# Ledger of designs, part 138: peptides against a protein of PDB entry 5HB3

Target 1, 150 residues: chain A of PDB entry 5HB3
Amino acid sequence: RQMQDRCMSEYNQRIRNAPEGSIDPFRMACYKIIGRCDLSNRSLDGLQTDVNDWIWLQFNLARETDRSLELAGESYGLAELQASIREIGLKHFPKTAAEDTNGSFGMFFYLQILAGMFEQAIAYLYPFSYVDAVHFAIALTYYGLLRPVD

## One batch from the design tools (peptide; made by RFdiffusion4, then SolubleMPNN)

Design b1_p29_4_s1 (from b1_p29_4, 14 letters changed)
Fold by OpenDDE base, seed 1:
Structure b1_p29_4_s1 (fold): chain B 150 residues (1-150), chain A 29 residues (1-29)
Amino acid sequence: as target 1 above (150 residues)
Amino acid sequence: LEEILKRLEELSKKGLEAAKHLWDAIMAE
């Protein structure tokens, strides 16, 4: 608790008072991850990240706890992450095979799978790769991760 | 399970390579 409070204080102070570009992005990342500071902003400014870095951060920030129990007064859970992924998909990823030019659908499929969006992931993959979609559907069903009736 | 994970890896790898620039654009927003 003391550490978290200290992190929040330092984070807020630096955000408000530090000259632009003078803050170490890695330090700020530490405040965010450890101190859970400013969870409404789930990006790391000044850091070049790939999709794996992004999703790792999201999972670390995600908590399935009551908002009242969060010392920072902010909550972010799996449901919110799934909503974010859905939004990203709607805005940026191909919706049909005809829209796919270079195979970017695989990244969105990957994100959905990692976030436990199995039914949606299979449904999304189906028009791009029928064989793969069926293969994944069978496997996920076997392990009880896919609800075939839904 | 190993087979499906391998297939996931292959598909994701292709997707990651293909969408690298797209992801950069997403993060820039």
Scores: peptide ipSAE 0.274, ipTM 0.834, DockQ to the pose 0.725
Fold by OpenDDE base, seed 3:
Structure b1_p29_4_s1 (fold): chain B 150 residues (1-150), chain A 29 residues (1-29)
Amino acid sequence: as target 1 above (150 residues)
Amino acid sequence: LEEILKRLEELSKKGLEAAKHLWDAIMAE
């Protein structure tokens, strides 16, 4: 707790007082991950990241605890992550096979699966790859992760 | 399970390669 308080204090001081772009992005990342500072900003500005880095960060920042138990007073859980992924999909990923030109649908499918959005992931994959969608649906159902529609 | 994970990995790798530039654009917003 004492370390977290120090991290928060330093983070807030730097964000308010440091010139824009002068803060070491790795240090800022540490404040976010360890100190739980400013969880509303879930990006790592100034760092070259890929989708795996992004999703790793999101899961590390996400908590399933009640807001009352969060020392930072911020709540970000699985539901919020799922909402973020949904929004990213709606804005940036192909919605139909006709819109897909390079196979980017696989990345969005991957994100949905990692976030536990199984029903949505299967529904999304279906128009791009029928065979894969069926295989994943069967497997997910077998493991009790997919709720089959009656 | 291993087969499914393998298929997921394959799709994710293809997707990552295909969407690299797109992801950079997403993160820049």
Scores: peptide ipSAE 0.271, ipTM 0.834, DockQ to the pose 0.692
Fold by OpenDDE base, seed 2:
Structure b1_p29_4_s1 (fold): chain B 150 residues (1-150), chain A 29 residues (1-29)
Amino acid sequence: as target 1 above (150 residues)
Amino acid sequence: LEEILKRLEELSKKGLEAAKHLWDAIMAE
């Protein structure tokens, strides 16, 4: 609690008072991760991140807790993350094999799997790779992670 | 399980490489 309060205070001070471009992005990231500061902004400005860094951050920031129990007064859960991934997919990733030019569908499949969106992930993969989709479906079903439709 | 994880790794790796520039564009929005 004490650490979080201090982080929040420092974060707010730096955001308000630091000249543009002078803020250490790594320090700000620490405040966000440890102090859970400004959870409404889930991007790390000034840092070059890849998809793995992004998803790691999202999971660290996400909590399955009631908003009233969140010390930061903000809540971001798995459901919101899943919604974000869905939106990213709709906007940026191919919907059919015909739209796929470079194999980018694999990244969106990857994101959906990591976020526990198993049914959607399999359904998405199916038109790109029937064999892989079936294999993943069988495996996920075996481990009780996929709910097959009758 | 090992086989499926291997397939996931392969597919993910290819996807990540292929979509690197796409991801950068996504994050820039």
Scores: peptide ipSAE 0.273, ipTM 0.833, DockQ to the pose 0.731
Fold by OpenDDE base, seed 4:
Structure b1_p29_4_s1 (fold): chain B 150 residues (1-150), chain A 29 residues (1-29)
Amino acid sequence: as target 1 above (150 residues)
Amino acid sequence: LEEILKRLEELSKKGLEAAKHLWDAIMAE
């Protein structure tokens, strides 16, 4: 708690007082991860990130904590991450095989799987790759991660 | 399990490579 409060204080201070571009992005990342600072901003300016960096960050930020210990605006969990991924998918990724041009569907499938959106992931993958979808469905079912549809 | 993980890796890798520019665009928004 003390560390978290300190991080929050430092984060807020730097956001308010530091010259533009002078804040170490890695330090800011630490404040977000450890201090749960400004979770509404889930991107890190000044860092070159790829999808793996992004998802890693999201998982680190998505924590099940006692709500009483967090500020109202600083709550971020798996559900919020899943919602974010869903929105990204709706906005940016192909919906059907006909819309796919280069295999980008795989990235969205990947994100959904990582976020535990198994049913949605399989449903999404199905029109792009029937074989893969079936294989993943079987596997996920076997491991109890997918609920079979009767 | 190893097989399915391998398939996941392969599929995801292809997707990640294919959508690299798309992701950059997503992050730029």
Scores: peptide ipSAE 0.287, ipTM 0.841, DockQ to the pose 0.726

Design b1_p29_4_s2 (from b1_p29_4, 14 letters changed)
Fold by OpenDDE base, seed 1:
Structure b1_p29_4_s2 (fold): chain B 150 residues (1-150), chain A 29 residues (1-29)
Amino acid sequence: as target 1 above (150 residues)
Amino acid sequence: MEEIQKRLEQLSQQGLEAAKHLWEAIMAE
């Protein structure tokens, strides 16, 4: 708690008072991860990150904690992460095979799988790759991760 | 399981390459 409070204080002070371009983005990233500072902004400003870095950060920030215990007054859990992934998919990824011009569907499928959105992931993959969708569905069902519709 | 995992890795890697420019655009928002 004391460390988190200190991180929050330092984070806020630097954001408000530091000259433009003087902020170490890695230090700020540390404050965000350790101190859970500014959870409304779940990006690492000043850092070039790929999708793996992004999703790693999201999982680290996602906590199933009592909202009353969050010092930042913000709650971010798995449900919020799943909602974010859904939103990204709707805005940026192809919805049908006909819209797929570059083959990016695999990345969105991957994100959904990582976030535990198994039913949605299979449904999404099906029009792009029938064979893969069936194989993944069988595997997920075998391990009890996919709930068959009765 | 190994085959499924390998296929997942292949799809994710192909997707990452294909979505590189798209992801840059997403992060710029």
Scores: peptide ipSAE 0.216, ipTM 0.814, DockQ to the pose 0.722
Fold by OpenDDE base, seed 4:
Structure b1_p29_4_s2 (fold): chain B 150 residues (1-150), chain A 29 residues (1-29)
Amino acid sequence: as target 1 above (150 residues)
Amino acid sequence: MEEIQKRLEQLSQQGLEAAKHLWEAIMAE
C-alpha cells in the first residue's frame, strides 16, 4: 500500500508539474503497471504501441484483486477488459465477411481469444473462416474452454 | 495443440498487419 501510494503521488506530481516533453513515458508506464495509477486512462501517452503492446498492458492492468484493497476508485478486471474489446469490435472491426476487405477479422478474433471470450470468438470467426472456426471450437472444447450448447 | 497454436499465430499476424491502420485510428480516438 505504501508503495502504491508513493507511485500514485509521483505519478500525479509528474503529470501536473513535469515540463512538457520531460516525462519519460516508460517511467509513467511503470507507475501505471506497478502503482495502478490513473487506470481510467489505459493508454500510454508518448509511446507508439501496437495491438500487442496494448493488449499486454491491458492484461497487466486487469487484476482480480480484492476490491477492498484497490485504491483506485474504479476496478479494472477481466470483465472490464472484455467489455472494452467488445466495444472495440462493435465499432471498428468487420461484423460480416462482406465487410471484411483486408482480413482484419483475425485480429479481433485473436483479441477475443486472449480475453477468454471463447464463445464469442468462435461465433465471430465462423462467418469469416468456417474451417478455422470449427478447428478452434474443437480445440477449445477439448481443453474445456468452450462449452458446447447442448 | 501445436497446429492450432500455429494457426492462431498466423491469423493473428495476418490480422495485425491488416488492422494496423485501423488500430492506429482506434488508438487515436
Scores: peptide ipSAE 0.232, ipTM 0.822, DockQ to the pose 0.714
Fold by OpenDDE base, seed 2:
Structure b1_p29_4_s2 (fold): chain B 150 residues (1-150), chain A 29 residues (1-29)
Amino acid sequence: as target 1 above (150 residues)
Amino acid sequence: MEEIQKRLEQLSQQGLEAAKHLWEAIMAE
């Protein structure tokens, strides 16, 4: 609690008072992660990040807590993350095999799996790779993670 | 399970390579 409060204070102070371009992006990232500062902005400005860095950050920031207990005054949980991934998929990833020019479908499948969107992930993978989709479906069902529709 | 994990890793790696520029574009929005 004390550490979080301090991080939040320093984060806010730097955001407000630091000259443009003078802020250490790594330090700001630390404040965001530890202090959960500015949860509405779930990106690391000034840092080159890939999809793994992004998803790692999202999971670190996503917590299932009461909104009233969140120091930042905002709530961000798994449901919101899933919604974000869904939106990214709708906007940027191929919907069919015909739209897939470079094999990017695998990344969206991966993101959905990580976020526990198993049904959607299998459904998405199916038109790209039938065999893989079936294998994943069997495995997920075996572990009780996939809810097959009757 | 190991086979599934291996395949997931393969798909994710291929996807990462394929989506690298796409992801940069996504994050730039």
Scores: peptide ipSAE 0.220, ipTM 0.819, DockQ to the pose 0.717
Fold by OpenDDE base, seed 3:
Structure b1_p29_4_s2 (fold): chain B 150 residues (1-150), chain A 29 residues (1-29)
Amino acid sequence: as target 1 above (150 residues)
Amino acid sequence: MEEIQKRLEQLSQQGLEAAKHLWEAIMAE
């Protein structure tokens, strides 16, 4: 708790008082990850990150904890992450095979799988790759991860 | 399981390459 309080204090001080462009983005990232500072902003500003870095960060920040114990005052769990992925998909990824020009559908499928959105992932993949969707559905069912729709 | 994992990795890698510019745009918002 003491360490977290120190991280929060330093993080807030730097954000408020540091000259623009002088903040070490890696240090800020450490405060965010270790100290759970400013969880409303779940990005690493000033760092060149790819989708893997982003999703890694999201999983590190996502905690299923009692809101009363969260010092940041905001709760961020798996449900919120899933909601974020859904929103990203709706806004930025192809919805149909006809819209897919570059093959980016695979990344959105991957994100959904990582986030445990198995039913949605299979449904999404189906129009892009029928064969893959069936194979993944079989595998997920075998491991009890896919709930058959009654 | 190995086959499924391999296929998932392939799809993710292809998707990552394809979505690189898109992701940069997403993160810039």
Scores: peptide ipSAE 0.218, ipTM 0.817, DockQ to the pose 0.705

Design b1_p29_4_s3 (from b1_p29_4, 17 letters changed)
Fold by OpenDDE base, seed 5:
Structure b1_p29_4_s3 (fold): chain B 150 residues (1-150), chain A 29 residues (1-29)
Amino acid sequence: as target 1 above (150 residues)
Amino acid sequence: MEEILERMEKLFKKGLEAAKYLWDDIMSE
């Protein structure tokens, strides 16, 4: 808690007082990750990140903590991450095989799997690749990750 | 089972490659 408070203090101080361009984006990233600063902005400003960096950050920031314990008054857990992924999917990814031109559906499937959205992931994949969807459903069921409806 | 996991990995890799520029666009919004 003391470390988190220090990170929050330093983060806020730098955002408010640092000259433009003088802020080390890696240092700010450390404060954000450790201090959970400014959870409304879940990006690393000034850093080029790929989808793996993004999702890694989201998982590190997503904590199932009592909302009352969040110092910033902002709650961010797995449910919020899943909601974000759903929103990204609805806005930017193909909804049907006819809309898919380059195979980008695989990335959205990937994000859903990582976020534990297994049922949604299989349902999404089904129209793009029936065979793969069935095989992955079998695998997920085998590992107890997919709940078959009785 | 191993074969299924391998297929999943391949699908992920293809998806990541295909959507690289799309992801940049998503993050720019």
Scores: peptide ipSAE 0.287, ipTM 0.859, DockQ to the pose 0.757
Fold by OpenDDE base, seed 1:
Structure b1_p29_4_s3 (fold): chain B 150 residues (1-150), chain A 29 residues (1-29)
Amino acid sequence: as target 1 above (150 residues)
Amino acid sequence: MEEILERMEKLFKKGLEAAKYLWDDIMSE
């Protein structure tokens, strides 16, 4: 708790008072990760990050904590992450094979799998690659990750 | 099962490559 509070304090102080261009983005990233600072902004400003960095950050920030112990508006768990992924998918990724211009559907499938959205992932993949969707459904079922509808 | 996992990995890699520029755009919003 003390470390988290210190991180939060330092983060807020730097955001408010640091001269333009003087903020070390790596240091700020450390404060964000350790202190879970400013959970409304779940990005690493000033850093070039890829999708793996992003999703890693999301998982690190996501916590299943008692909401009563967190400040109002600072709750971020798996459900919120899944909601974010769903929103990103709806906005930026193809919904049908006809909309797929560059093969980006695989990336959204990847994000859904990582977030444990297995049923949705298979359903999404099905129109793009029937064969792959069936094979992955079998595999996920084998490992008990997919619940087949009886 | 191993073959299926390899196919999944291949699909992920292709997706990552294809979405590289898209992701940059997403993060710039």
Scores: peptide ipSAE 0.288, ipTM 0.860, DockQ to the pose 0.745
Fold by OpenDDE base, seed 3:
Structure b1_p29_4_s3 (fold): chain B 150 residues (1-150), chain A 29 residues (1-29)
Amino acid sequence: as target 1 above (150 residues)
Amino acid sequence: MEEILERMEKLFKKGLEAAKYLWDDIMSE
């Protein structure tokens, strides 16, 4: 608790008082991860990050804890992450094979799988790659991760 | 199962490469 409080204090102080461009983005990232500071902004400002960095950060920040016990006063769990991924998909990724030009659908499929959205992932993949969707559905079912709809 | 995992990995890698520039746009919003 003491460490989290310190991180929160330093994070807030730097955000408010530091001159523009003087903030070490890596230090700020450490405060965010350890202190769970400013969970409304779940990105690493000033760092060039890819999708793997982003999703790694999301999983580190996401906790299934009672909101009443969180120091940050904000709740961020798996459900919120899944909602964010869904929103990203609806806005930025192809919905049909006809809209796909470069194979970007695989990225959205990847995000859904990582977030445990298995049914939605298979449903999404199906129109892009029928064969892959069937194979992955079989595998997911074998491991008890996919619930067949009766 | 190993073959399926390999196919999944291949699909992920292809998707990651294809969406590299798209991701920058997503994060800028």
Scores: peptide ipSAE 0.279, ipTM 0.856, DockQ to the pose 0.768
Fold by OpenDDE base, seed 2:
Structure b1_p29_4_s3 (fold): chain B 150 residues (1-150), chain A 29 residues (1-29)
Amino acid sequence: as target 1 above (150 residues)
Amino acid sequence: MEEILERMEKLFKKGLEAAKYLWDDIMSE
């Protein structure tokens, strides 16, 4: 708790008081990760990040905690992450095979799988690759991750 | 199961490569 409070204090102090351009983005990233500072902004400002960096950050920030125990008043859990992924998909990824020109659908499938959105992931993949969707559905069912409709 | 995991990995890698520029655009919004 003390360490988290210190990180949050330093984070806020630097954002408010640091001269423009003097903020080390890596240091700020450390404060965000360790202190869970400013959960409304779940990006690493000033850093070039890829999808793996982004999703890693999201999972580190996402916690299933009792809202009553969260000091920061901001809650971010798996449900919020899943909502974010859904929104990204709706805005930026192909919805049909006809819209896919380069195979980008695989990234959205990846994000959904990582976030535990297994049913949605399989449903999304199905029109792009029937064979893969069936194989992955079988695997997910085998591991008890996909619930067959009775 | 190993074959399925390999297929999944391949699909992910292709997707990541294909969407590299798309992701930059997503993060810039």
Scores: peptide ipSAE 0.275, ipTM 0.854, DockQ to the pose 0.761

Design b1_p29_4_s4 (from b1_p29_4, 14 letters changed)
Fold by OpenDDE base, seed 2:
Structure b1_p29_4_s4 (fold): chain B 150 residues (1-150), chain A 29 residues (1-29)
Amino acid sequence: as target 1 above (150 residues)
Amino acid sequence: MEEILKRLEELFKKGKEAAKHLWEAIMSE
């Protein structure tokens, strides 16, 4: 608790008082991860992050904590992450095979799998790669991750 | 199972490469 409070204090102080462009983005990232500061802003300004860095950050920030214990008033869990992935997909990724020119659908499929959106991931992959969708559905079912519809 | 995992890895690799510019755009919003 003391460490979190110190991180929050330092984070807020730097955001308010630091000269423009003087903030170390890596240090700010540390405050977000350790101190859970400013969870409403889940991007790291000034860092060129790839998809792996982004998703890693999201998982570190996404905690299933009792909302009653979170001092920051903002809760970010798996459900919020899944919602974010869904929004990204709707806005930026191809919806049909005809819209896909270079295989970008695989990235959205990856994000859905990591976020535990297995049914949605298989449904999304199906029109792009029938064979892969079937194989992955079988594998997910084998591991009990995909619920067969009764 | 190993074959499925290999296919998954390939799909992710191709997807990541294909979406590189798209991801930059996503992160800039």
Scores: peptide ipSAE 0.338, ipTM 0.881, DockQ to the pose 0.736
Fold by OpenDDE base, seed 1:
Structure b1_p29_4_s4 (fold): chain B 150 residues (1-150), chain A 29 residues (1-29)
Amino acid sequence: as target 1 above (150 residues)
Amino acid sequence: MEEILKRLEELFKKGKEAAKHLWEAIMSE
């Protein structure tokens, strides 16, 4: 708790008072991860990140904790992460095979799988690749991750 | 099962390459 309070204080001070371009983005990232500072902004400003870095950060920030224990009064769990992925999909990724020009659907499918959105992931993949969707559905069912509707 | 996992990885790799510019745009928002 004391460390988190200190991280939050330093983070807030730097974000408000530091001269432009003087902020070490790695230090700010450390404060965000350790101190859970500013959970409304789940990006690492000033750092070039790929999808793997992004999703890693999201999972580290997504904790199943009691909101009452969060210092900033902010909560971010798996449900919020899943909601974020859903919104990204709705805004940026193809909805149908006809909209897909270059195969970007595979990235969104993968994000859904990582977030445990198995039913949605299979449903999404089905119109793009029937064969793959069936194979993955069988595998997920075998491991008890997909619940077949009786 | 190994073949299915390999196919999943391939699908992601292709998707990642295809969506590279899209992801940059997402992160810039």
Scores: peptide ipSAE 0.341, ipTM 0.882, DockQ to the pose 0.757
Fold by OpenDDE base, seed 4:
Structure b1_p29_4_s4 (fold): chain B 150 residues (1-150), chain A 29 residues (1-29)
Amino acid sequence: as target 1 above (150 residues)
Amino acid sequence: MEEILKRLEELFKKGKEAAKHLWEAIMSE
């Protein structure tokens, strides 16, 4: 609690008082991760992050903590991350093979897999790559990650 | 299984490359 409070204080102080561009984005990331500061803003300003950096950050921020212990008014867990990924998919990624021009569907499939959205991931991949979807479904089933519908 | 994993990696790599510009757009919103 004390550490979190300190992180929050420092984070807020820096956001308010630091000259523009003087804030170390990595330090701010540390405050977000450790202190759970400003969880409503899950982007790191000043860091050009790729998808891997983004998803890594999201997973670090997504903690299944007892909500009762979260001092932050907003909880961010796996469910919220999954919701965010779903929203990103709906907004930005192709829905059908006809909409896919360059294979970007693979990225959304990747995000879903990482987020444990296995059923949705396979369902999404199926129209783009039937063979891959089947193979991955078999693999996921083998590892007990996908429950086949009887 | 190794072949499946390899295929998965290839799919992810291809997807990442394909979605690079899309991701930049997503992050800019």
Scores: peptide ipSAE 0.345, ipTM 0.883, DockQ to the pose 0.744
Fold by OpenDDE base, seed 5:
Structure b1_p29_4_s4 (fold): chain B 150 residues (1-150), chain A 29 residues (1-29)
Amino acid sequence: as target 1 above (150 residues)
Amino acid sequence: MEEILKRLEELFKKGKEAAKHLWEAIMSE
């Protein structure tokens, strides 16, 4: 808690007082991850991140904590991450095989899998790749991650 | 199981490459 409070204080101080361009984006990223500062902004300003970096950041920020204990007054858990992924999918990824021109559906499928959205992921993949969807469904079921509807 | 994981990795790799520009657009919003 003390470390988190210090991180938050330093983060806020730097945002308010630092000249533009003088802030080390990596340092700010550390404050965001450790201090959970400004969880409403889940991007790393000044850093170019790929999908792996983004999803890694999201998982680090998405802590299942008692919302009452969040010092930042903002809550970000797995449910919020899943909601974000869903929104990204709805806005930017192909919804049908006819809309997919280059195989971008695979990225959205993978994001859903990583976020534990197994049923949605399989349902999404099914129209793009029937065979893969069936194989992954079997595997997920074997590991108890997919609940077959009796 | 290893084959399934390999297929998953391949699918993601292909998807990542295909969606590179899309992801840049997403992050710019």
Scores: peptide ipSAE 0.347, ipTM 0.885, DockQ to the pose 0.756

